# Peptides against a protein of PDB entry 3T6J, part 325

Target 1, 375 residues: chain A of PDB entry 3T6J
Amino acid sequence: PIVESYIGFIESYRDPFGSRGEFEGFVAVVNKAMSAKFERLVASAEQLLKELPWPPTFEKDKFLTPDFTSLDVLTFAGSGIPAGINIPNYDDLRQTEGFKNVSLGNVLAVAYATQREKLTFLEEDDKDLYILWKGPSFDVQVGLHELLGHGSGKLFVQDEKGAFNFDQETVINPETGEQIQSWYRSGETWDSKFSTIASSYEECRAESVGLYLCLHPQVLEIFGFEGADAEDVIYVNWLNMVRAGLLALEFYTPEAFNWRQAHMQARFVILRVLLEAGEGLVTITPTTGSDGRPDARVRLDRSKIRSVGKPALERFLRRLQVLKSTGDVAGGRALYEGYATVTDAPPECFLTLRDTVLLRKESRKLIVQPNTRLE
Target 2, 372 residues: chain A of PDB entry 3T6J as posed
Amino acid sequence: PIVESYIGFIESYRDPFGSRGEFEGFVAVVNKAMSAKFERLVASAEQLLKELPWPPTFEKDKFLTPDFTSLDVLTFAGSGIPAGINIPNYDDLRQTEGFKNVSLGNVLAVAYREKLTFLEEDDKDLYILWKGPSFDVQVGLHALLGHGSGKLFVQDEKGAFNFDQETVINPETGEQIQSWYRSGETWDSKFSTIASSYEECRAESVGLYLCLHPQVLEIFGFEGADAEDVIYVNWLNMVRAGLLALEFYTPEAFNWRQAHMQARFVILRVLLEAGEGLVTITPTTGSDGRPDARVRLDRSKIRSVGKPALERFLRRLQVLKSTGDVAGGRALYEGYATVTDAPPECFLTLRDTVLLRKESRKLIVQPNTRLE

## One batch from the design tools (peptide; made by RFdiffusion4, then SolubleMPNN)

Design b2_p28_8_s4 (from b2_p28_8, 17 letters changed)
Fold by OpenDDE base, seed 2:
Structure b2_p28_8_s4 (fold): chain B 375 residues (1-375), chain A 28 residues (1-28)
Amino acid sequence: as target 1 above (375 residues)
Amino acid sequence: ELEEAKKLIVELQKLDPNREKELDETVL
């Protein structure tokens, strides 16, 4: 078997400022079969990057072919096990040196284990479909999230010598129609500038890329989905995201006005974006459970994903990228924190919904590390 | 073996009060 490992101060999700890495490490075995699917995605990456909703001037100047591997984790030392990884976690290095993508396949497999009777917040008609396609759709999402999410976008930089990595005279900000007015100076990084929102913001961008690009037929073909199956995978992927946005409320602390989990905050933001799109795309309905206690249902109108959802996500995702590229912390914070704000304002009444989410909280899944031996 | 693993996880969770709150779900 092919064995991979890494160790060090890598992920910063536990840092309130998004800058300090947690010491972690793993040992894993390569899943060759699943890795082959991701390699097909890698082969299409350069083309798919062009489908992202920002000008080429906001994308990396040079495509650097990454590695992408699916791993079965044998041991993981850290506070939490991710489903996917894109390393290094330095945008400048990703831009200039390259990156590696990893999917933790057996972690995903554990996440796929869902009991129908315990599946919360979905319409009954969606539950079977959700259970059937959650795994496959999540594989698609992880691949896109890591490779084309974290692996995309350019930072505008002025180096120590005063040289720019972009043409100041010709590059136009698509949101303002004006020349670029801000950038990263020497020594400034994504994390250093965006600080408290950096991790969640980036996760939101990556998740949004996944949702946006999963609509592309080529992506679905790469993963072996065609026709009705492809449409079901798309639907379940989007449905999972909007559901996750509701579930995310568990990780909000109203008293402190803070989020305790970057990915969940990101998912809530996406939910807010899709709710804002309106037109019946997403509906959250408070209900009463069979136990007589509060419950809720999330409904996603499949027929409006492309017509309503995609344009809304496109605009949002473009704004995320433009603000990231230009180092516009003020604009980025205003945008992101605006969507990340949790209030009890009608019609959603998110704080009330949070109570429902907490009431319906699932028991924590325990991930037990496996062992293996050579015979 | 599984029970021992569960015990270990519980002990590790006690070491970090925020572990349960922050990382309850698989993340991407």
Scores: peptide ipSAE 0.020, ipTM 0.444, DockQ to the pose 0.143
Fold by OpenDDE base, seed 5:
Structure b2_p28_8_s4 (fold): chain B 375 residues (1-375), chain A 28 residues (1-28)
Amino acid sequence: as target 1 above (375 residues)
Amino acid sequence: ELEEAKKLIVELQKLDPNREKELDETVL
């Protein structure tokens, strides 16, 4: 088998400031079949980057072809196992040196292993579809998230010599219609400027890219989906995200007004964006479970994903990118923390829903090292 | 073996309530 290993200070999610990496180490085996799909995605990456909802001036000037591999993890040493990785975690380095992507395929498989009777917050009609397409849709999402999410977008920088990596006279901020008024100065990084929101903000951007681009027929074709299957994969991917946004409430601590998990905060933000879009796109309904205790149902109107969801996500995602590119911390924080705020305001009553989420919390899965053998 | 392992995990979780806390850091 082809063996890969990552060892070092890699992920910064445990750093409140997003800068210090936690020591992480894993050994994995390449999944050749799944890696082939990601290779096709990489081959289309330059074209797909043009489909992102920001001007080319806000995208990287030069496409750097990354590696992308699906890995089956044998051993993982760290505080948490990700589903995918894009390294390095420094945007300045990604812009100049490029990046590498991996999907931890068997970690994803653990997340897919949900028994129908234990699947929470979905309508009965959606459960079978969700179970069928959860895996495939997640492969699509992870691929897009890592490659075109984390791998996209330009940071406007003034270097140590005072030179800009963008034309100050011609580049226009699409949100304001004005010239660029802020940028990263020498020594400033994404993490240093955005600090406490940097990780979650970036995860939110990456997840949003996944949802947005999964609507593109070429993406589904790359993963081998067409016709009704492609539409089901799209639906389940979006459904999974809105469900995840509800589940995310477990990781909010009301007493401290903080989030304990960056990805979950990001997913909650996306849920809020899609709820704000209105028009019946997403509905969360408190219910009573068969046990007589509080429950909830998330509904996503499939017919409104493209007409309502896509435009809402487009606007939000563009705003995320523009604020990131310009280093506008004040604007970025205001936007992101606004959507990340958890209150008990109607109609959603998120604090009350949190109680329901906690009540319906499924048992944590234990990930166990697999055995290997020669065949 | 996988099914047995799953059953064992459930049993272990019942035995150690703090084990859930140890797994909190796993991001799936």
Scores: peptide ipSAE 0.019, ipTM 0.409, DockQ to the pose 0.066; fails the geometry check
Fold by OpenDDE base, seed 3:
Structure b2_p28_8_s4 (fold): chain B 375 residues (1-375), chain A 28 residues (1-28)
Amino acid sequence: as target 1 above (375 residues)
Amino acid sequence: ELEEAKKLIVELQKLDPNREKELDETVL
């Protein structure tokens, strides 16, 4: 339909246990032009899923073609307005029945409204490029995040009758080289098993898929980018992610060792992964602002995205998926919480950087309900 | 209209402490 809506208990980001949905609803109008790009992405999804860094045995057995629509939101009732949505949120249903993706296109415009002079933590040389390509790169990221992030991967399940949805004798865990040792039992779900980390972990996986697959030329072509423009979109997408990882520190509460925003926690984790990769890929440099107060700069070496960044992200993303598929909560928690830990240890001194982030906090953006007219 | 919308958002944010935190970033 040209007008889309939904209402109900949908997103569980407000539940510390990731189980209880917030009641929300929206009314939106289809953006046909942008939807056409996502339809092309959907048409390529089955092939692009094969590019993900896990064995086919860890991917859905059958590709179910989803809907993907770009929407201009007229009204949204909820605590937070998403840039994209993948529903249903139940992995078992996504796997067996399929899913629907939406991009809330006009919500993204709010994210792009940052004035150059207010753009924090970037090198001056990157600011204009960032401003130019933030929008387009985010469209790519959202599309990949929803469709191929949330829409990818298989959960290994033993049903109530004792039957497995995988061959126990032949499926090998790519991380251990051994047979599958754990799975979801009847009644167990992603959210029930991974609980407090489920939402953020899944967002991290989805964001990582976006970064990983945005390197694929076919993806950029689908969105209309070629040559130097494609490379700039890639660069800005990765740059935005590492910057977001720094900004994420605002949403960490040191006293409670708690993250208050699942996506920002995810972005911080990705930053940590890319920092761990080393080799000058990502550099965070504390500086002094023009006001004489602490500042910082994030630098991403464009030339190292494919050589250093991609392999690091590949390994990490594979681990995320394998642990998710096998229901290995202990391993998953150890991995994710390890990267999500915020300390003041050198060289990064993240707690100190957090103070800088708070000091440089941008004014809150207001999302204003739009109107529409017939012309 | 814009100013009125801004006021409304501020009022809504006051009603729910978690709402204020959630509105800082777009949900994906």
Scores: peptide ipSAE 0.027, ipTM 0.452, DockQ to the pose 0.185; fails the geometry check
Fold by OpenDDE base, seed 1:
Structure b2_p28_8_s4 (fold): chain B 375 residues (1-375), chain A 28 residues (1-28)
Amino acid sequence: as target 1 above (375 residues)
Amino acid sequence: ELEEAKKLIVELQKLDPNREKELDETVL
């Protein structure tokens, strides 16, 4: 078998300032069959990057073909086991040197293991479809998230010599219609500049890229889905995201006004964006469970994904990228924290919903690291 | 082996009360 590993201070999710990496390491075996699917996505990456909702001037100057492999984890040392990884975590290096993507396939398999009777917050009519397509849709989402999410976008930089990596005279901010007015200076990084919101903001951007691009027929084709299956994968991917946004409330601490999970915060933000889009796209309905206790249902109108959801996500995702590219911390924080705010304001009453989420919390899944043998 | 793993996880959770919260959902 082909063995891959890494070790070091890599992920900063546990750092409130997003700067200090947690020491982690893994040993994994390459899943050749699944890796081949991601290689097809890589082959289309340059073209798919053009479909992202920002001008080429906000995208990487030069496409660098990354590696993408699916891995079956044998051992993982760290506080949490990711489903996917994009490294390095330095945007400057991603722009100039490239990056590597991995999907931790057997970690995803654990996440897919949901019993129908334990599946919370979905309409009964959606449960079977969700169970059927959760795995495949997650593969699509992870691939897009890592490769075209984390792997996309340009940071505007002024180097130590005062040179810019963009034309100040010709590059226009698509949100303002004006020339670029802010950038990263020498020594400034994404994490150092955006600090407390950097990790979650980036995850939100990457997740949004996944949702946005999964609507593209070529993406589903790459993963082997066509016709009704492709539409079901899209639907379940979006449904999973809005459900995840509700589940995310578990990871919010009202007393401290903080989020404990960057990815879950990101998913909540996306939920808020899609709720704001209105027009019946997403509906969260408080209900009473069979046990007489509070429950809730999330409904996503499939017919509104393209007409309502996509435009809303397009605008939001473009704003995320523009603010990231320009190093506009004030604007970025205002945007992101605005959507990340959890209140009990109607109609959603998120703090009340949080109580429901906590009440309906499933038993924690135990991830047991496997062993293997060669015969 | 599974029981031993469960015990280990419980012990690790005791060491870091926030660990349980971090492991509840898959990270991407």
Scores: peptide ipSAE 0.024, ipTM 0.444, DockQ to the pose 0.146; fails the geometry check

## One batch from the design tools (peptide; made by RFdiffusion4, then SolubleMPNN)

Design b2_p29_1_s1 (from b2_p29_1, 12 letters changed)
Fold by OpenDDE base, seed 3:
Structure b2_p29_1_s1 (fold): chain B 375 residues (1-375), chain A 29 residues (1-29)
Amino acid sequence: as target 1 above (375 residues)
Amino acid sequence: SEFEELLKKLGLTITDEVASVTTFLQTAS
C-alpha cells in the first residue's frame, strides 16, 4: 500500500503566538475511496474559489493544485490527532510552492463512538440525524476547510525591492470602497503580524469557508450527496458547528480572559456570528436535565441556513479575508476578539453556559490506533 | 499532563470530540 509519513513542526495551535509548530509525526495509508472524492474537489477547486465572498483580487492569482489525499492513520505522535492536515503549513510556502491536504479519515470514525444518550446539547429530534450524518458532514467540512479554507486568500505584499503583488491603483477594498491602505512588508508574515490571534483567526476563516461552501450543490455532489441527503448533510454540518461553539466554552479561561484552544475559539466565534444573525437561526436554551441540574439545547433552524445564516457568514468571512489580505491587524483583532469575547451578558449568558458545559462534560476519549490489515 | 505526554510518546492521544479529533492544520510560519 501507499504509505505516507510526516514528521516535523506542523500544528501551532498550542503556541499562544501562533507561530511555533508542535513537533508531530505520523504514518498513514491512503484511503482511496475518500481520496477520490477529494480529487474531484481539487478538480473543482479553482471554480469553487470563485464562489468565496471576496473579489478575485483578494484571491490567489493562481490556484496551486495540491496533492489531496485522505489517510488512515496508522500511528500518530502528537498532542492531538487532527482530522485534516495541510502540508506545508506555512503561508509563504502555500502561496508559492503549493501544498498537500491530508484528511485523517479513521480518526473521525473512532471519535464518533458517542452514545446517543450521552450526546449533549442537542434536541432529541436531531440526535439520530446527527449521529447518522456527523461523519459524512465532517468529510465535507474537512475537505473544504483544508483545501478551500487554508488554500484560499491572497496576502498583499510589498517585497524587499518595493514591488507589490497587487495593483495599488486598481485594487479596491470591498469593505471600504477605497484603495488598499495596508499590506505585508518584507519580512512580515501572517503569524508575525497577527501573532496571538493568527492561528485561531485562520482556523475560523477556514471553518467559515467550509460552512459557506458546503451549501453549494456541486460540493455535495462531489461527496456523493443529493436531494434530501445533501440537505441533511448541510444541516448536520452547521448544527455540528454551532454545537461545537457551545462546547468550546470549556476551553475558555475566564480568569485570564484567554482561550486555550485555537480551534475551539474559532468555533465559538462562528457561533457568535450566527447568533448575531438572529431571526431564530440559532437558539441556545438553558434547560434542566433529568438529574435536576443545568443543561442546554442548541437549536438550528435549517430553513434559515440559506436565508439568514449564509448572508451573515458571507459578510463575516469577507471581512476576515479582507483584513487578512491587507495585514490590518488592528481591524482584524478588533473584529475577531470582539466575537471571541465571553461575558455573562444576556440573553446568552455565556459564562453561565460555560458552567453548564463543564457540568455536562464527558470524559475525554482515548484514541488507540490498532493494527491495520489489508484484505 | 504527564499521562498525556506518555501517550504522546506512544503515539496515542487523549481527545475530545471537538478540540482534538476535529483539529485542522493551521498556518505556522
Scores: peptide ipSAE 0.014, ipTM 0.427, DockQ to the pose 0.057; fails the geometry check
Fold by OpenDDE base, seed 4:
Structure b2_p29_1_s1 (fold): chain B 375 residues (1-375), chain A 29 residues (1-29)
Amino acid sequence: as target 1 above (375 residues)
Amino acid sequence: SEFEELLKKLGLTITDEVASVTTFLQTAS
């Protein structure tokens, strides 16, 4: 078997300032079948990057073909097990030296295993479809998230010699219509500059890329889905995201106005964006469970994903990227924290919904990793 | 259950005890 491993101070999720890496390491075996799909995705990456909703001037100058591998985890040492990895973490290195993408397949597989009776917040008519396509849709999402999410976008940088990696005279900020007014100076990084919102913001961008690009037929084809199956995968991927946005409320601490998990905060933000789009795209309805206690249902109108959802996500995703590229912390924070704010304002009454989410909270899973033997 | 069968195939076990597993995707830092 092909063995992959890495070790070091990698992820900064546990640092409130997003700067200090947590020590982690893994040993895994390559999943050849899934890796082949990701390799096809890599082969199409240059073309797919052009589909992202920002000007080419905000995209990498040169496409560097990364490695993308799906791994079955044998051992993972850390506070959490990721579903996907994009390394190195430094954006400047990604755009100049390249990067490697990793999907942890067996972690995803475990996450896929949902019992119908325990599946919360979905309409009954969606449950079977959700269970059927959750895994495949998540594979698509992870691939896009890691490769074209984390692997996309350009940071505008002024180096130590004063040189810019962009043409100050010709590059226009698509949001303002003006020349670029801010950038990263020498020594400044994404994490150092955006600090407390950096991790969640980037996850939100990457998740948004996944949702946005999963609508592209070529992407679905790469993963082996066509026709009705492709449409179902798209639907379930989007449905999973909006559901995740509701579930995210578990990780919000109202007393501290704090999010305890970066990815869940990101998913809540996306939910807010899609709710803001209106037109019946997403509906969250408080209900009463069979036990007589509060419950809720999330509905996503499949027919409005492309007509309502895509444009909303496009605009939002573009703004995320532009603010990231220009190092506009003030603008980025205002945008992101605005969507990340949890209030009890109608019609959603998110703080009330949070109580419902907590009430319906499932037991957390402890994953015990396998031993392998050669026979 | 199907879930248990999957776990066996993967050589994984899941328990409700002691610690929670958080799955996440890597961020660009």
Scores: peptide ipSAE 0.016, ipTM 0.365, DockQ to the pose 0.095; fails the geometry check
Fold by OpenDDE base, seed 5:
Structure b2_p29_1_s1 (fold): chain B 375 residues (1-375), chain A 29 residues (1-29)
Amino acid sequence: as target 1 above (375 residues)
Amino acid sequence: SEFEELLKKLGLTITDEVASVTTFLQTAS
């Protein structure tokens, strides 16, 4: 089998300024079957980028085709094992030098260990469907997240010589209807400029891209889903995201007003966006568990994903990108932190829900990576 | 940890049980 190894400073989630990568290293084996799907996604990436809800002027001038490989992790050194990695994980480098996407297949396969009785916060009618499709839907989401999420969007830059990488006279901000009024100056990067929100904001953008593009028939076809299966994959992907948004509350520290996990904060933000859309799209209902203690159920109306969810996500995702492209930190922070706030205000009462989430949390699992041998 | 986050994303309840990553490996050539 083909063996891949990576060593370096990659993920910056633990850096309070979002710029310093944590030292990571892993050795993995190529999963050819999953890699084939991702290769097809790569082949369609340039076309799919046009489906994103921002003008072409806010997209990269030229898509840099990445090497996309799904791997089974043999060993990993770091604070955690991610599902996917975009290398290099610096936006300025991704804009100019290209990038490599790595999906860690055996980490994704953990989904197969899910027991029905251990699934929290889902309606009973959704549990079997969730178990069946969570793996495939997650593969779709990860592929879109890494490739078209992190791989998309243009930063407006003025170089050291004063030249712009965009036409100041013709490019229009779709949110304001005006010319571009802010950009990145020489030496400024996404991470340096957006600092404390950079990682989570970018993850939120990438996750949103996944949800948005998974609605596209071509994407489902690439992953081998058609008809009712495709609709179920879409439903479960969105359901997983809204559930994850609820689960995310575990990683919020009320006393410090702090999020401890960038991805989970991102998922909570998406949940808030979809809740704001209203019209019965997403409902979180406090319940009583079989043990007589607080519980909750998340309901997603699949019939409203396209009619209610998509437009809401479209608007939000466009705003994320526009603010990112223009380097509008004030606007970006206001938008993102607005959705990332956790209060106990009705009707959601998120702090109360957090207590429920924590109540339903079980003790930490110890994951062991034993020696792997080829027989 | 990011790994715990991923497990939750996958809908897994984290317990005190020991799990081996190898049990989830897919056949690779």
Scores: peptide ipSAE 0.000, ipTM 0.358, DockQ to the pose 0.053; fails the geometry check
Fold by OpenDDE base, seed 2:
Structure b2_p29_1_s1 (fold): chain B 375 residues (1-375), chain A 29 residues (1-29)
Amino acid sequence: as target 1 above (375 residues)
Amino acid sequence: SEFEELLKKLGLTITDEVASVTTFLQTAS
């Protein structure tokens, strides 16, 4: 089998300033079947990038086709096992030299084994669909997240010689209608400018790209879903995200007013965006469990995903990208921290919901990675 | 179980119950 290994400082999720990579190392074997799907996604990447909700001027001038490999993890050294990795994770390098996407297939496979009785915060009617499609939908989400999420978007840069990588006279900020007024100067990077919110912000952007593009029929086709199956995959992907946003509250520390996990913060932000969209798209209802203790239910109206959810996500995602491209830290922080704020304000009462989430928290899984040999 | 066998083939062994997808995508802080 083809064996791949990666060792080094890759992900910066644990760096409060978003610039220092956590040391990670893994050895994995290639999953050829899943890799084939990702190869098809890569082949369609340039076209799919055009579907993203920002002007071409805010997209990379040229998409550098990456190698995309799905791996079954044999050994992973780090604080957590991700489902996918975009290498390198340095945005400046992604822009100029290209990148490799790695999907950790067996991590996704493990996630498929969800017991119905332990599945929290979902309506009973959604549980069976969720169990059936969470794996496939997650494959879609991870692929989009890594390839077209992290792989998309242009940073406006003025180099050391004063040259711009964009036309200052013609490029218009779609949010303001004005010319570009801010950019990255020589030596400035995404991480250096956005600092404490850089990692979570980028994850939020990537997750949003996944949700947004999974609505595209071509994406579902690439992953082998058509008709009713495709619609169910879409529904479950969105449902999983809004549920994840609720679950994310576990990782908020009210006393410190901070988040302890970048992805979870990102998912909460997306939940807030979709809740703000209103119109019955997402509903979180406090309930009483069979044990007489607090519980909650998340409802997603599938009929409103395209009509209500997509436009809301489109606007939000565009704003994320525009602020990122222009290096507008003040605007970006205001936007992101606004959605990331956790209060007990009605109607959601998120701090109260957090108590419910903690009450319903399941034990963390321990994964042991045994030795593998050829037979 | 069939699932356990699959995990073994994939080089993983779960020592506790599988709760949710998000559990595996966590970065410990």
Scores: peptide ipSAE 0.007, ipTM 0.370, DockQ to the pose 0.081; fails the geometry check

